# Ledger of designs, part 16: peptides against a protein of PDB entry 6J54

Target 1, 223 residues: chain A of PDB entry 6J54
Amino acid sequence: NENLFASFIAPTMMGLPIVTLIIMFPSLLFPTPKRLINNRTISIQQWLIQLTSKQMMAIHNQKGQTWSLMLMSLIMFIGSTNILGLLPHSFTPTTQLSMNLGMAIPLWSATVFTGFRYKTKTSLAHFLPQGTPALLIPMLVIIETISLFIQPVALAVRLTANITAGHLLIHLIGGATLALLNINTMTAFITFTILILLTILEFAVALIQAYVFTLLVSLYLHD
Target 2, 42 residues: chain B of PDB entry 6J54
Amino acid sequence: QFQFTGIKKYFNSYTLTGRMNCVLATYGGIALLVLYFKLRSK

## One batch from the design tools (peptide; aimed at target 1 F30 T32 Q46 Q50)

Design b1_p23_1_s3 (made by RFdiffusion4, then SolubleMPNN; from b1_p23_1, 14 letters changed)
Fold by OpenDDE base, seed 1:
Structure b1_p23_1_s3 (fold): chain B 223 residues (1-223), chain C 42 residues (1-42), chain A 23 residues (1-23)
Amino acid sequence: as target 1 above (223 residues)
Amino acid sequence: as target 2 above (42 residues)
Amino acid sequence: KDNELFQEIMQLYRYLSLLLASL
């Protein structure tokens, strides 16, 4: 079973963290525009970034729109790393729970802190939903407080689990396909078809999870 | 729209200020309980 | 074997990056 997770081990060369280079690589895929009319790929990228920016930041006030750059960079980073991770035998940093926690916890804490700083009354009121019976107020406030602290964990685990599960499925189905080639070619063909459909699904999941991760961070900021 | 009087004015689950006060009261109660057990241990 | 594969992937990444930048 350890062989299944071999691709999830952080790559190191002579003990040096190559992971850092892998994390920084997606930034090279998004160069800064230098021309009035850029290349088709750059134009499409900029267009997509603008669309996603408008969708995510439309719910925020002018003060919240200050976070637009960070949120967009986050979604581009997670999305690009997830897509690149679907390459055969590639290492995806987002499959590492430590990395996702490293992103989720600071961002979550920042959003919670900004909420308490600028909208203290509203933020405190979120611990108690409207219309709660008086007898349930103390217990519900405690539960909501616990829920708040579970948010960063859930955020990180959701991303990690979805990407990791997708990778595992691709590897397992791929391995099964190769094994079935020598046993039953017809079954192998069916399995291969499933693999193709699964890979397409994982491409979608990779983008969706990046969006959801960023969106939830944005929603926590909006409260 | 809701007219609350007395204690319900400050502690209610419908108004923003009321909810805030309820949250603060619950945290205060927990803090007092923790303080009580801490002092009892001495 | 894993290290060699990783290096190949990294090279592929570089090629893709250059390709995307050129298009």
Scores: peptide ipSAE 0.198, ipTM 0.668, DockQ to the pose 0.021
OpenDDE base, seeds 2, 3, 4, 5: peptide ipSAE 0.152, 0.024, 0.023, 0.162; ipTM 0.660, 0.613, 0.625, 0.641

Design b1_p23_1_s4 (made by RFdiffusion4, then SolubleMPNN; from b1_p23_1, 14 letters changed)
Fold by OpenDDE base, seed 5:
Structure b1_p23_1_s4 (fold): chain B 223 residues (1-223), chain C 42 residues (1-42), chain A 23 residues (1-23)
Amino acid sequence: as target 1 above (223 residues)
Amino acid sequence: as target 2 above (42 residues)
Amino acid sequence: EDNELFREISLLYEALVKLLAEL
C-alpha cells in the first residue's frame, strides 16, 4: 500500500524541491512561433488554441475577452500536466490539492470581484432567483451565498479527485495484472485489456477535466 | 412590465432592483443579529 | 483599473500560497 501512494509524494533531490522544475517543464513543450508558416506540429497546436479560444470567449463581452490569455494558459497548463502525469511512476502536480486550491481560489475570487466591480446590481441580484416566494427569500439568499463559497472548493476537489482516482486505478489494476501473470494467463489477459481501456479513458478524462475547470472559471466570470 | 406600488416596489422578487434590495436587506438583517449577540455577550 | 485589480489579486494569491504552505 505504501508503494501505491509513493507517486503522490513531492519529489526532492538533494534537499531541493524538483516540483518547481516539473511545473515549468510543460511550458517548454509549447514554443513561440518564429515564422509565418511554422512546422506542422506547431501549426496544429496554434490552430487548436485558436479554436478553443474562440469557443470560450464567444460568451464574453469585450471586457471579458481580456481574460483570454489567462484562461488559455490555464487550460494548456492543466491539460499538459495531466497528460504527462499518465506516464508510469510520474509525479503530477495537479494531484496535489494545495496546488489546485492555489489556482482555483484566486481565479474564483478574481471573477467574483470583477463581477461586483463592473456588474454590481446583477451580481447582487444573482443571490435571489426570480419569482421566489416572499417567505423563502431570506433562507434562499443564505443558501445561494453558501453555494458561492463552495464553488472554489468544488473546482479544486473535482480536478484533484478525478486525476488522483484515475492514477490509483491504473496502479491497482496494473499491479493486479502483474500478480496474475504467474497465476493464470487468461485472467491476466482480461485485466490487461481492462487496463488498456482504462488508460485510454484517463487520457480523455485528463483533457476533459482541464477544459471543464477552465470553462467553469469562464462561466463564473460571465455570471 | 410589472408595476409594483408601495413597499413592493422596492422589495420584490421579479425586478432586478427589487431582488438586489432583498439581498441587501437580508445581509443587513444578519449583520444586525450578529451585532446584537456580540453586544449581548459583552 | 485593471492594474489595480491585478495587484489585489496578486496580493490575495500570495496570501493564499502562504496559508496553504502552513497547512
Scores: peptide ipSAE 0.136, ipTM 0.697, DockQ to the pose 0.060
OpenDDE base, seeds 1, 2, 3, 4: peptide ipSAE 0.027, 0.007, 0.018, 0.018; ipTM 0.596, 0.608, 0.626, 0.649; seed 2 fails the geometry check

Design b1_p23_2 (made by RFdiffusion4)
Pose (drawn by RFdiffusion4):
Structure b1_p23_2 (pose): chain A 223 residues (1-223), chain B 41 residues (1-41), chain P 23 residues (1-23)
Amino acid sequence: as target 1 above (223 residues)
Amino acid sequence: FQFTGIKKYFNSYTLTGRMNCVLATYGGIALLVLYFKLRSK
Amino acid sequence: VAAVLLALFFALALLFEQVQSLV
């Protein structure tokens, strides 16, 4: 009975303040120069695009490359609005589940209507996988179509659920430091757990590769 | 001038990318179950 | 909700014009 942890009961609030200012703000962190040589703080932003524009370009290699100049603007917005919210009292718009159901459905249904305006038969004849055996036609085409309509829900709910699960362990491990007016040796170990956990919460950039890339496989497979 | 810089890009891919009506239908029906539960409290 | 989706459209269209001028 040496080290007794404590806890504080308080409501964890994902309130909704004025949002249309908070959305526009990580646009003006990135400037654009009209010059040849640039000023060494855009120049490491301009080099960070020319890396990951050479990985969502190399798989497709078609005349579906026109679509890929918009998929590097989808990686900078939720690559910035997941990184800004690690600050002390900031608010992330990709916490709320509302706009992610508007980021998955106008993009996911922009992919099944891409081959239906050009191929019209073999886009969802991709439901036919192989040289058809006879005992499993109806066990297949009720499976590979129930794992198609999962995809917009499987794209947007995987983003909101773990971004806001990173903010609660910031509070609850952080709020147990403030309510630790018991023995002071264990206060530093909970603080040291925090400053490791904030390094893991820079996997908020690593969860934006898993949004643009399963949108490219959900685009490269259909088209 | 927030148009003609990206007007060549719109009619290229908004043929399939501007289908927010399915989002508007799935959003407008999602407005209807919450005003109904508060009506029945 | 419609004002958040409209602000999201303008933020992504502005970032797309900036990324088109950097490449």
Fold by OpenDDE base, seed 4:
Structure b1_p23_2 (fold): chain B 223 residues (1-223), chain C 42 residues (1-42), chain A 23 residues (1-23)
Amino acid sequence: as target 1 above (223 residues)
Amino acid sequence: as target 2 above (42 residues)
Amino acid sequence: VAAVLLALFFALALLFEQVQSLV
């Protein structure tokens, strides 16, 4: 069991945390465009950012669209870190709950505070769902208040759990494949096929989780 | 579409203002209860 | 603002990591 979780230990070199460098690494993959006609890779990146921006910010008013830069940077960061984490012997910062909480709590708090500042009536009314029976109002308000405070934790845990579970499964099946190579080549081939299918799934999960995290932050901003 | 009269106009679960007032009343009630128990314990 | 938020993310991430290391 220790070997399974060893991949999720924060890497250090000579007592210095390399985690900071790993977190900053994805920023190097997205250079700023300097030319009118950029390279194909940069053009594709800008196109993807534009598409995701249009989809996510369509729900927001003009004031909410000011958050577009932050939300797009967030999805690109999480997405890139998750994809890079699927490389062999790589460490994914998003597997650490500390990292995800560090993102979720400030973003959630910012969205909640902006909501209370500009849409106080709507934000307060959100604690009581429409059509609630009169006798259940006090209880439901309390539950909804608790639910609000659980939101940042839910965001962080969801991202962490999904990415971590995928990595664990890849490690388990990968380890099984290596063990079966010396025992039975036929079973090893089957296990290897499953590993390939799983890796494809994890690429999809990596992007989906980045999208879901950013989308939920966006939805909280809208509310 | 909903016409409320009396206290229901201000405290209802259907209108935005009514919902807001219900939430504020609930928080106010909880705060008063907490204060009451805090003062009673001393 | 983005730089401040990024710095805050790093600071909080490091803080939580330290707290987790103590437990």
Scores: peptide ipSAE 0.024, ipTM 0.695, DockQ to the pose 0.037
OpenDDE base, seeds 1, 2, 3, 5: peptide ipSAE 0.020, 0.021, 0.018, 0.024; ipTM 0.685, 0.677, 0.670, 0.677

Design b1_p23_2_s1 (made by RFdiffusion4, then SolubleMPNN; from b1_p23_2, 15 letters changed)
Fold by OpenDDE base, seed 1:
Structure b1_p23_2_s1 (fold): chain B 223 residues (1-223), chain C 42 residues (1-42), chain A 23 residues (1-23)
Amino acid sequence: as target 1 above (223 residues)
Amino acid sequence: as target 2 above (42 residues)
Amino acid sequence: LLEVLQALNETLNRLLLKVLNLL
């Protein structure tokens, strides 16, 4: 088990954390355009950002669209870090629960507080579903309050668990394929095929988890 | 669509104001219970 | 989830109304 989690240890050099540099690295992959007609890669990137922005902000009013920049930056950051983490022997900061909590809790609190500031009546009414029987109102309000506090935890754990599970599975199957090369070549080929399919799936999961994370933050804002 | 009279006008689960009042009443009740137990212990 | 909860609550309300009519 210890060998399985070796890839999840925070990298350090000379006792200094390199994690900060790894976190900042994805920002270099998204340069700011300075031309009317940019390179193909930058133009495609901008097109994708525009599409995702339109999709994510479709549920928000003009006031909610103020958060568009924050949400788009978040999805690009999480998505890029997750994809880069699929490289062999790479470290993904998003596999660390501390990082995800560090992002989830402030963003969640900000969305909840903004909701209470601008939509106080609706936000307070959210603790009680419409049409609830009078006898169940106190208990349901308590349950809904607990649910609210679980939201940031669930948000962070979902992202962390999905990415971590994917990495563990890739390492396990990869190790199994190497071990089976000397035992049975045919079974090793089958496991290798599964590994390839799994890696493709993890690329999709990396993007989906980034999308889900930002979507849930946006939904909490919309209430 | 919904016409409420009396106490149901202020405390109902169908209107936004009614739902808000129910939530506030619930929290107020919990706070009073906590206060009661705290004062009883002293 | 909210839609499911609302549907569940509506069903519960209908059942409770039936019980109250019997009592």
Scores: peptide ipSAE 0.141, ipTM 0.766, DockQ to the pose 0.013
OpenDDE base, seeds 2, 3, 4, 5: peptide ipSAE 0.108, 0.139, 0.097, 0.123; ipTM 0.763, 0.771, 0.759, 0.741; seed 3 fails the geometry check

Design b1_p23_2_s3 (made by RFdiffusion4, then SolubleMPNN; from b1_p23_2, 15 letters changed)
Fold by OpenDDE base, seed 5:
Formats: C-alpha cells, structure tokens, sequence
Structure b1_p23_2_s3 (fold): chain B 223 residues (1-223), chain C 42 residues (1-42), chain A 23 residues (1-23)
C-alpha cells in the first residue's frame, strides 16, 4: 500500500521543497482588480467573494466585521488549494496536517484572545452553559475548558481528514479502474463512471470544507 | 427576569455575571487543590 | 450560533451519507 500514499508525500525537486511554490500558486489565480469594470473571470470572483462575505459576516457585529478580510482570504486560500488538489496527480497542501495545524492554531488563538480582550465577561461565562444545575457546574466547566482546547485540533483534523479521505478514494478507485482495464472492460467502465461521480463530489467537498473551516473560525470569534 | 438573593445572586448559572463567577470559582478551586497537593508533597 | 452549528452538523451528516452511498 506504499504506492497508494505516494501522492501524499511532500514533493521536492533537487532537495528543494516545491511545496512552498504549490502553496503560493493558488494566489496567482485571484488577481486584484485594477479597473472599475474588470474581466468576466475577475468579476465572477469578486461577486463570489462578496456573497460569501455577506453570509459569513452576518453573525458578527461591527467589531466582528473587522475580521471579514481575514476570513475571506482564508476561505479563498483553502478553497483554491483544495480544488487545485483535485487535478490529476496533483498535491494538495491541505492534506498535510502540519499545514492545517499551522493555520488553525494561530487563528483559533487569535479568536479566543480577541474574545477575552473585548468580551471578557461573556468569554468567561461561555465555559458554563446557561441553566446548568448547581451540582454539575464544576464538572461542566472542566469539560467545556477541555472542549475549548480540542477546538483547534478538531478544526485542523476535520479539514485534513476530509480532504485526505477524498484523495485516497480517488486514487483507490482510479487504481482499480486501471487494474480492471485488462480484466473486464465493462466493469472498468462502470468503475470509471464512479470515479467521475466521486470527483464531482470531491469538488463539492473541497468547497464545503473550506467554508466550514472558515465558518468555525468565525464562530469561535463570535462565541 | 430571574431574581436571585444572597449567594445565588453572585453564583448562578442563569445570569452572565453569575456564570462568570462560577467559572472563576471553579478555576480558583482547582488551583487551590493543585496548590494543596503540591505543598503536601513537600 | 446553535442554529448555525446544527445546520452545519446536518449538512455534514448528509454529506457523509452521500459518501457512504458511493462506497
């Protein structure tokens, strides 16, 4: 099964990590508009960003709206990297847990600290759900505290696991299709059809995971 | 809407201030327990 | 926030079910 996971190995050329270039490449697909009326591609991109921004920031007040740029950049980055990762024989940086942790932990910390800075009372009170019986208060506070520290881990693992699982399935079904070409062409065709359907699903998953990741970061900010 | 008197005014699970105080009291209690065990071990 | 979380959970579960159907 070593060959199945070969696509998840960080690509390097001549000892130099190409991963950095791969991470930066999606940024080139979203150029900044310079004119009032831009090209169709840029206009569509800006329109999508505006729509997602309105949806994501609807839960925040004026102070929370300051994070709109950060959250939109995050969703664009994760979404673009995930979509590009679905290209044949491509490497998706977001499949690497290290990358997602490196992204999730600082953002989570920033949201938590921002909460403590501007909403100290509410943030502290968030460790105890409303209406808790008095005898369960100490135990529940401990559980909620642990839950808080699990949030960044869950955030990173969720993104990584979902994208990685999708890639793994694509490779497995793709490999099975190739293996069946010389055994039964009809079965291979069926498997290939499943692969196409799975690929379409993974496109949706890629966008959803980017959205979920950003939404949860935004949600933690709002508390 | 809730009218609390006495200790329940400051430590309750319904009001924002009460919840905050309960959390602080819990953390303080845990800290004291840890401190007690640390001093006992010496 | 709870409503958003519940909606997200529902969407995630539906997605997982679709994935399981493909497997």
Amino acid sequence: as target 1 above (223 residues)
Amino acid sequence: as target 2 above (42 residues)
Amino acid sequence: LLEVLEALEKTLNELLLKVLELL
Scores: peptide ipSAE 0.198, ipTM 0.722, DockQ to the pose 0.023
OpenDDE base, seeds 1, 2, 3, 4: peptide ipSAE 0.080, 0.164, 0.125, 0.145; ipTM 0.675, 0.717, 0.700, 0.712

Design b1_p23_2_s4 (made by RFdiffusion4, then SolubleMPNN; from b1_p23_2, 15 letters changed)
Fold by OpenDDE base, seed 1:
Structure b1_p23_2_s4 (fold): chain B 223 residues (1-223), chain C 42 residues (1-42), chain A 23 residues (1-23)
Amino acid sequence: as target 1 above (223 residues)
Amino acid sequence: as target 2 above (42 residues)
Amino acid sequence: LLEVLNALNETLNTLLLKVLELL
């Protein structure tokens, strides 16, 4: 059991936490543009950021677009870390629940508090759906309150579970393929094909989870 | 637009203000219950 | 809340379909 989860242990060098450096590494992959016409790679990156920004912030009005920078930085961070985590024998910080909670709880709290600050009436009204029978109002309000507090937990667990499950599956199938290479080449080829398909799926999942995380934060902000 | 009279004007599940008041009333009721149990214990 | 829930459900379904298309 420990060998299966050995890849998820936080790496350290000489007792120093390298996790901090690993978390900061994706920031180096997104340099700031300095020229009007940048390199092709940077231009494509900025184009993608602009497209995703337009899609995500289309839900919000001008007041909500103030959060655009933070939401875009969040999706870029989660997306980049998830993609880099798919490298062979790599460590993904987003597999750590503590990191995702540390990221989700403040953002969730910020969205909830901003909602109560600027849209107090609407935010309070969200605890009771429209058209509810009068007898069910108190119970439903309690349920909706509990649902609100489950939001940050669901946000963090969803991201962590999806990325962690993907990594575990890749490692298990990858280990099986390597073990079967010397036993049965045909079976190893089949398992290798499954591994390739799984890795492609995990690339998609990595991007989707980043998008879903940011989208949910955006939706909570919009109320 | 919904037209309500009496108590339904302030406490309804259809209007924004009514929903808000219902939520506040529910929280107030819970707070009063908690306060009652605390005062009863001491 | 219902609108948010419906939007989330629709988004999830759309994303699942996209994932299935990539498979």
Scores: peptide ipSAE 0.174, ipTM 0.741, DockQ to the pose 0.028
OpenDDE base, seeds 2, 3, 4, 5: peptide ipSAE 0.137, 0.087, 0.115, 0.170; ipTM 0.725, 0.697, 0.720, 0.733

## One batch from the design tools (peptide; aimed at target 1 M72)

Design b1_p24_1 (made by RFdiffusion4)
Pose (drawn by RFdiffusion4):
Structure b1_p24_1 (pose): chain A 223 residues (1-223), chain B 41 residues (1-41), chain P 24 residues (1-24)
Amino acid sequence: as target 1 above (223 residues)
Amino acid sequence: FQFTGIKKYFNSYTLTGRMNCVLATYGGIALLVLYFKLRSK
Amino acid sequence: SVVLHVAEIVAMFFALSYLLYQLS
């Protein structure tokens, strides 16, 4: 009975303040120069695109490369609006589940209608995988079509659920420091757990590769 | 001029990318179950 | 509060079209 942890009961609030100012704000963190040589703070933002525009370009290699100039604008928005919210009292718009159901469905159904306007047969004849055996036709085409309509729910719910799960361990491990007016040796170990956990919460950039890239496999497989 | 800088882009991919009617139908029906539960409280 | 969620989706489309204008 040496080190008794404590806890504080308080409501964890994901309120909804004025959002259309908070959305536009990580646009004006990135400027654009009309010059040849640039000013050494855009120049490491212009070099960071020319890396990851050479990895969502190399798989496709078609006339479906026209679509890939918009998939690097989808990686900078939720690559910024997940990184801005690590600050003390900031608010992330990708916490709410509302706009991620508007980021998944107008992009996911822009992929099944891409081969249906050009191929019209063999886009969902991709439901036929191989040289057809006879004992498992109806066990297949009720499986590979129930794992197609999962994909817009499987694209948007994987983003909202773990971004807001990073904010609660920021508060609850951080709120147990403030309510630790018991023995003071264990206060530093909970603080040291925080400043490790904030380094893990820069996997909010690593969850944006897992949004643009399973949108490219959900685009390269259909087209 | 927030148009003609990206007007060549729009009619290229908004043939399949501007299908927010399925989002508007899945969003408008999602408006209907919440005003109904508060009507029945 | 429903109007704020509809205005949040429309402001996301507008911010993605504005970032695509800076990449052009």
Fold by OpenDDE base, seed 5:
Structure b1_p24_1 (fold): chain B 223 residues (1-223), chain C 42 residues (1-42), chain A 24 residues (1-24)
Amino acid sequence: as target 1 above (223 residues)
Amino acid sequence: as target 2 above (42 residues)
Amino acid sequence: SVVLHVAEIVAMFFALSYLLYQLS
């Protein structure tokens, strides 16, 4: 059914992609503080950012804490786009694998290069766990190397799959509910209840996936 | 804490330096194998 | 379609850069 995937098509106006405007829209929801004592909404927002920043950057050294701005912007971007994507007839850029790969690959490569630059010995040692039997060393090193290259793919696919699957389920169950309204009201009520519960779950998943994506990038940086 | 003698000093799975050397040796071995097969084909 | 995907990636970087500017 082509209608199921219609919401995932990149929107265009007059042959020009409006995806850029859609991606930039969440930034308007987070204005910069202009006063020492800001409004309640801005104060709560800044407070939440500070809490999450302290939580995520506590495990990093001074050099790692320089990534705080990047990581916080990342979590705010993914979180806001995921939440806004749950609005009806909205387009979520994070459902596009290309978008998530565009975020995952550069961030992953930056963390890997940072590790090799400042902690060369430790980074190389991570390819071999401590206490490995001598016979398993070559094979285990290969496995760990492969595992490293799977990391950016896992980041992108995890985010894409979770958000896309959630959107599809909402559309499918929603469509089923509408179809059952005139057939069996009792069954339609059950499916509608499931839809409500699923919608609540998707709000949570949207925030969790943003946090997990940023957290994993942070963990790769820390190693 | 771990005291190794001989070649085990450089190639062990317990020390940081030893683990690093094992990784480098593995990569070197793979590179040599790839080079061998490449030269064999041509 | 490929061009649109590339444009999406570029747009993402601009968005992140703008967010970084706001958070600075």
Scores: peptide ipSAE 0.134, ipTM 0.714, DockQ to the pose 0.374
OpenDDE base, seeds 1, 2, 3, 4: peptide ipSAE 0.087, 0.058, 0.053, 0.071; ipTM 0.712, 0.713, 0.718, 0.722

Design b1_p24_1_s1 (made by RFdiffusion4, then SolubleMPNN; from b1_p24_1, 16 letters changed)
Fold by OpenDDE base, seed 5:
Structure b1_p24_1_s1 (fold): chain B 223 residues (1-223), chain C 42 residues (1-42), chain A 24 residues (1-24)
Amino acid sequence: as target 1 above (223 residues)
Amino acid sequence: as target 2 above (42 residues)
Amino acid sequence: LLKKLLEAINAMFEALNEILLKLL
């Protein structure tokens, strides 16, 4: 069991946390443009950022579009960290629930408070759906209030669980393939094929989860 | 479109203002209940 | 989604009422 969870332990060197450096590393992969016509890689990155920004901010009003910079930085950070985490023997900070809660709670609270500040009437009315029978109003308001407080928890747990589960499966199947190499080469080949397919799936999951996390934050902002 | 009269004008589940008032009333009621139990325990 | 759920619940109650009326 120690071998399975060893990859999820926060790395330290000489008593100093390396996690800070790992978190800052993805920022180096996205340099700021200095020229009007940049390299092909930078141009592709900027193009992708523009496309994603247009898709996400199409739902928001002018006031919501002010959050575009923060939302784009968030998706780039989560996406890059998740992809880098799929490298062999690498540590993914997004597998730590504490980090994801640290991101989810402030962002969620900011979206809720901005809603109350600028759209107080609509935000309060959101706790009661239209057409509710009079007898069910108190119960439904309570349920909706509970639902609101579950949102940040669900946001953090979803991201953590999806990334962590993927890593665990890769390690387990990888270990099984190594064990079967000496027993039966044919079965080991089959399990290795499954491992390759799983790794491809995890690349897709890593990007999707980054997008979903950011999308839900933006959706809560829209109310 | 909905012309509510009387108490239903202020407390309805169809209008935005009515929904807001219902939510505020429910929170107010819960707060009063909590206050009552707190004062009773003392 | 919540509105759709409420509509579905209302539809179920209407169906139950129709069944009850047939039994009476």
Scores: peptide ipSAE 0.016, ipTM 0.643, DockQ to the pose 0.011
OpenDDE base, seeds 1, 2, 3, 4: peptide ipSAE 0.015, 0.015, 0.015, 0.016; ipTM 0.653, 0.656, 0.660, 0.656

Design b1_p24_1_s2 (made by RFdiffusion4, then SolubleMPNN; from b1_p24_1, 17 letters changed)
Fold by OpenDDE base, seed 1:
Structure b1_p24_1_s2 (fold): chain B 223 residues (1-223), chain C 42 residues (1-42), chain A 24 residues (1-24)
Amino acid sequence: as target 1 above (223 residues)
Amino acid sequence: as target 2 above (42 residues)
Amino acid sequence: AILDLLNGIEALFKALEEILRKLL
């Protein structure tokens, strides 16, 4: 069991946390454009950023548009780290629950606080859905308040669990394929095919989880 | 569409203000209950 | 959110019932 989770241990060199460098590394993959006509890779990146920005911020008013930069940076960060984590024997910081909580809790609190600051009446009314029978009002308000506090936890756990589970499956099936090479080559080929399909799925999951994370943060801001 | 009178005007589950008031009333009630038990234990 | 979920489930069941009525 310890061997399975060895890839999830935070790497350190000489007692110094190199995790900080790993977290900062994805920023190098997104260089700032300096020319009118940039490289193809940069142009594609900018196009994707613009598409995702328009899609995510479409639900927000002009006041919510101020969060666009932060939300887009967040999705780029989480997405890039998740994709890089699919490299063999790589470490993904987003597999750490502490990191995801460190991102989720402040962002969630900020969105809730901004909601209460600018839309106090609507935010307070959100704790009681429309059309609730009078007898169920106190109980439902309590449930909605609890639901609010579960949001950051669910946000962090969802991201962590999905990425971690994917990594575990890749490692397990990968190890199984290697073990079956000398036992049964046909079964090893089947498991290898499954591994390839799983890796493709995990690429999609990596992007989807990044998108869902930022989308939910954006949705909480919109209330 | 929804015409409420009396207490229902201020405490209803349909209007925005009514919903807000209901939420505040519930929190206030919980706070009073907590305060009551705190004072009772003393 | 819970009520929205319940309403969604109810709508799903109604849609399923309609499909079953057409099939049977």
Scores: peptide ipSAE 0.120, ipTM 0.706, DockQ to the pose 0.014
OpenDDE base, seeds 2, 3, 4, 5: peptide ipSAE 0.106, 0.078, 0.058, 0.116; ipTM 0.713, 0.706, 0.694, 0.702

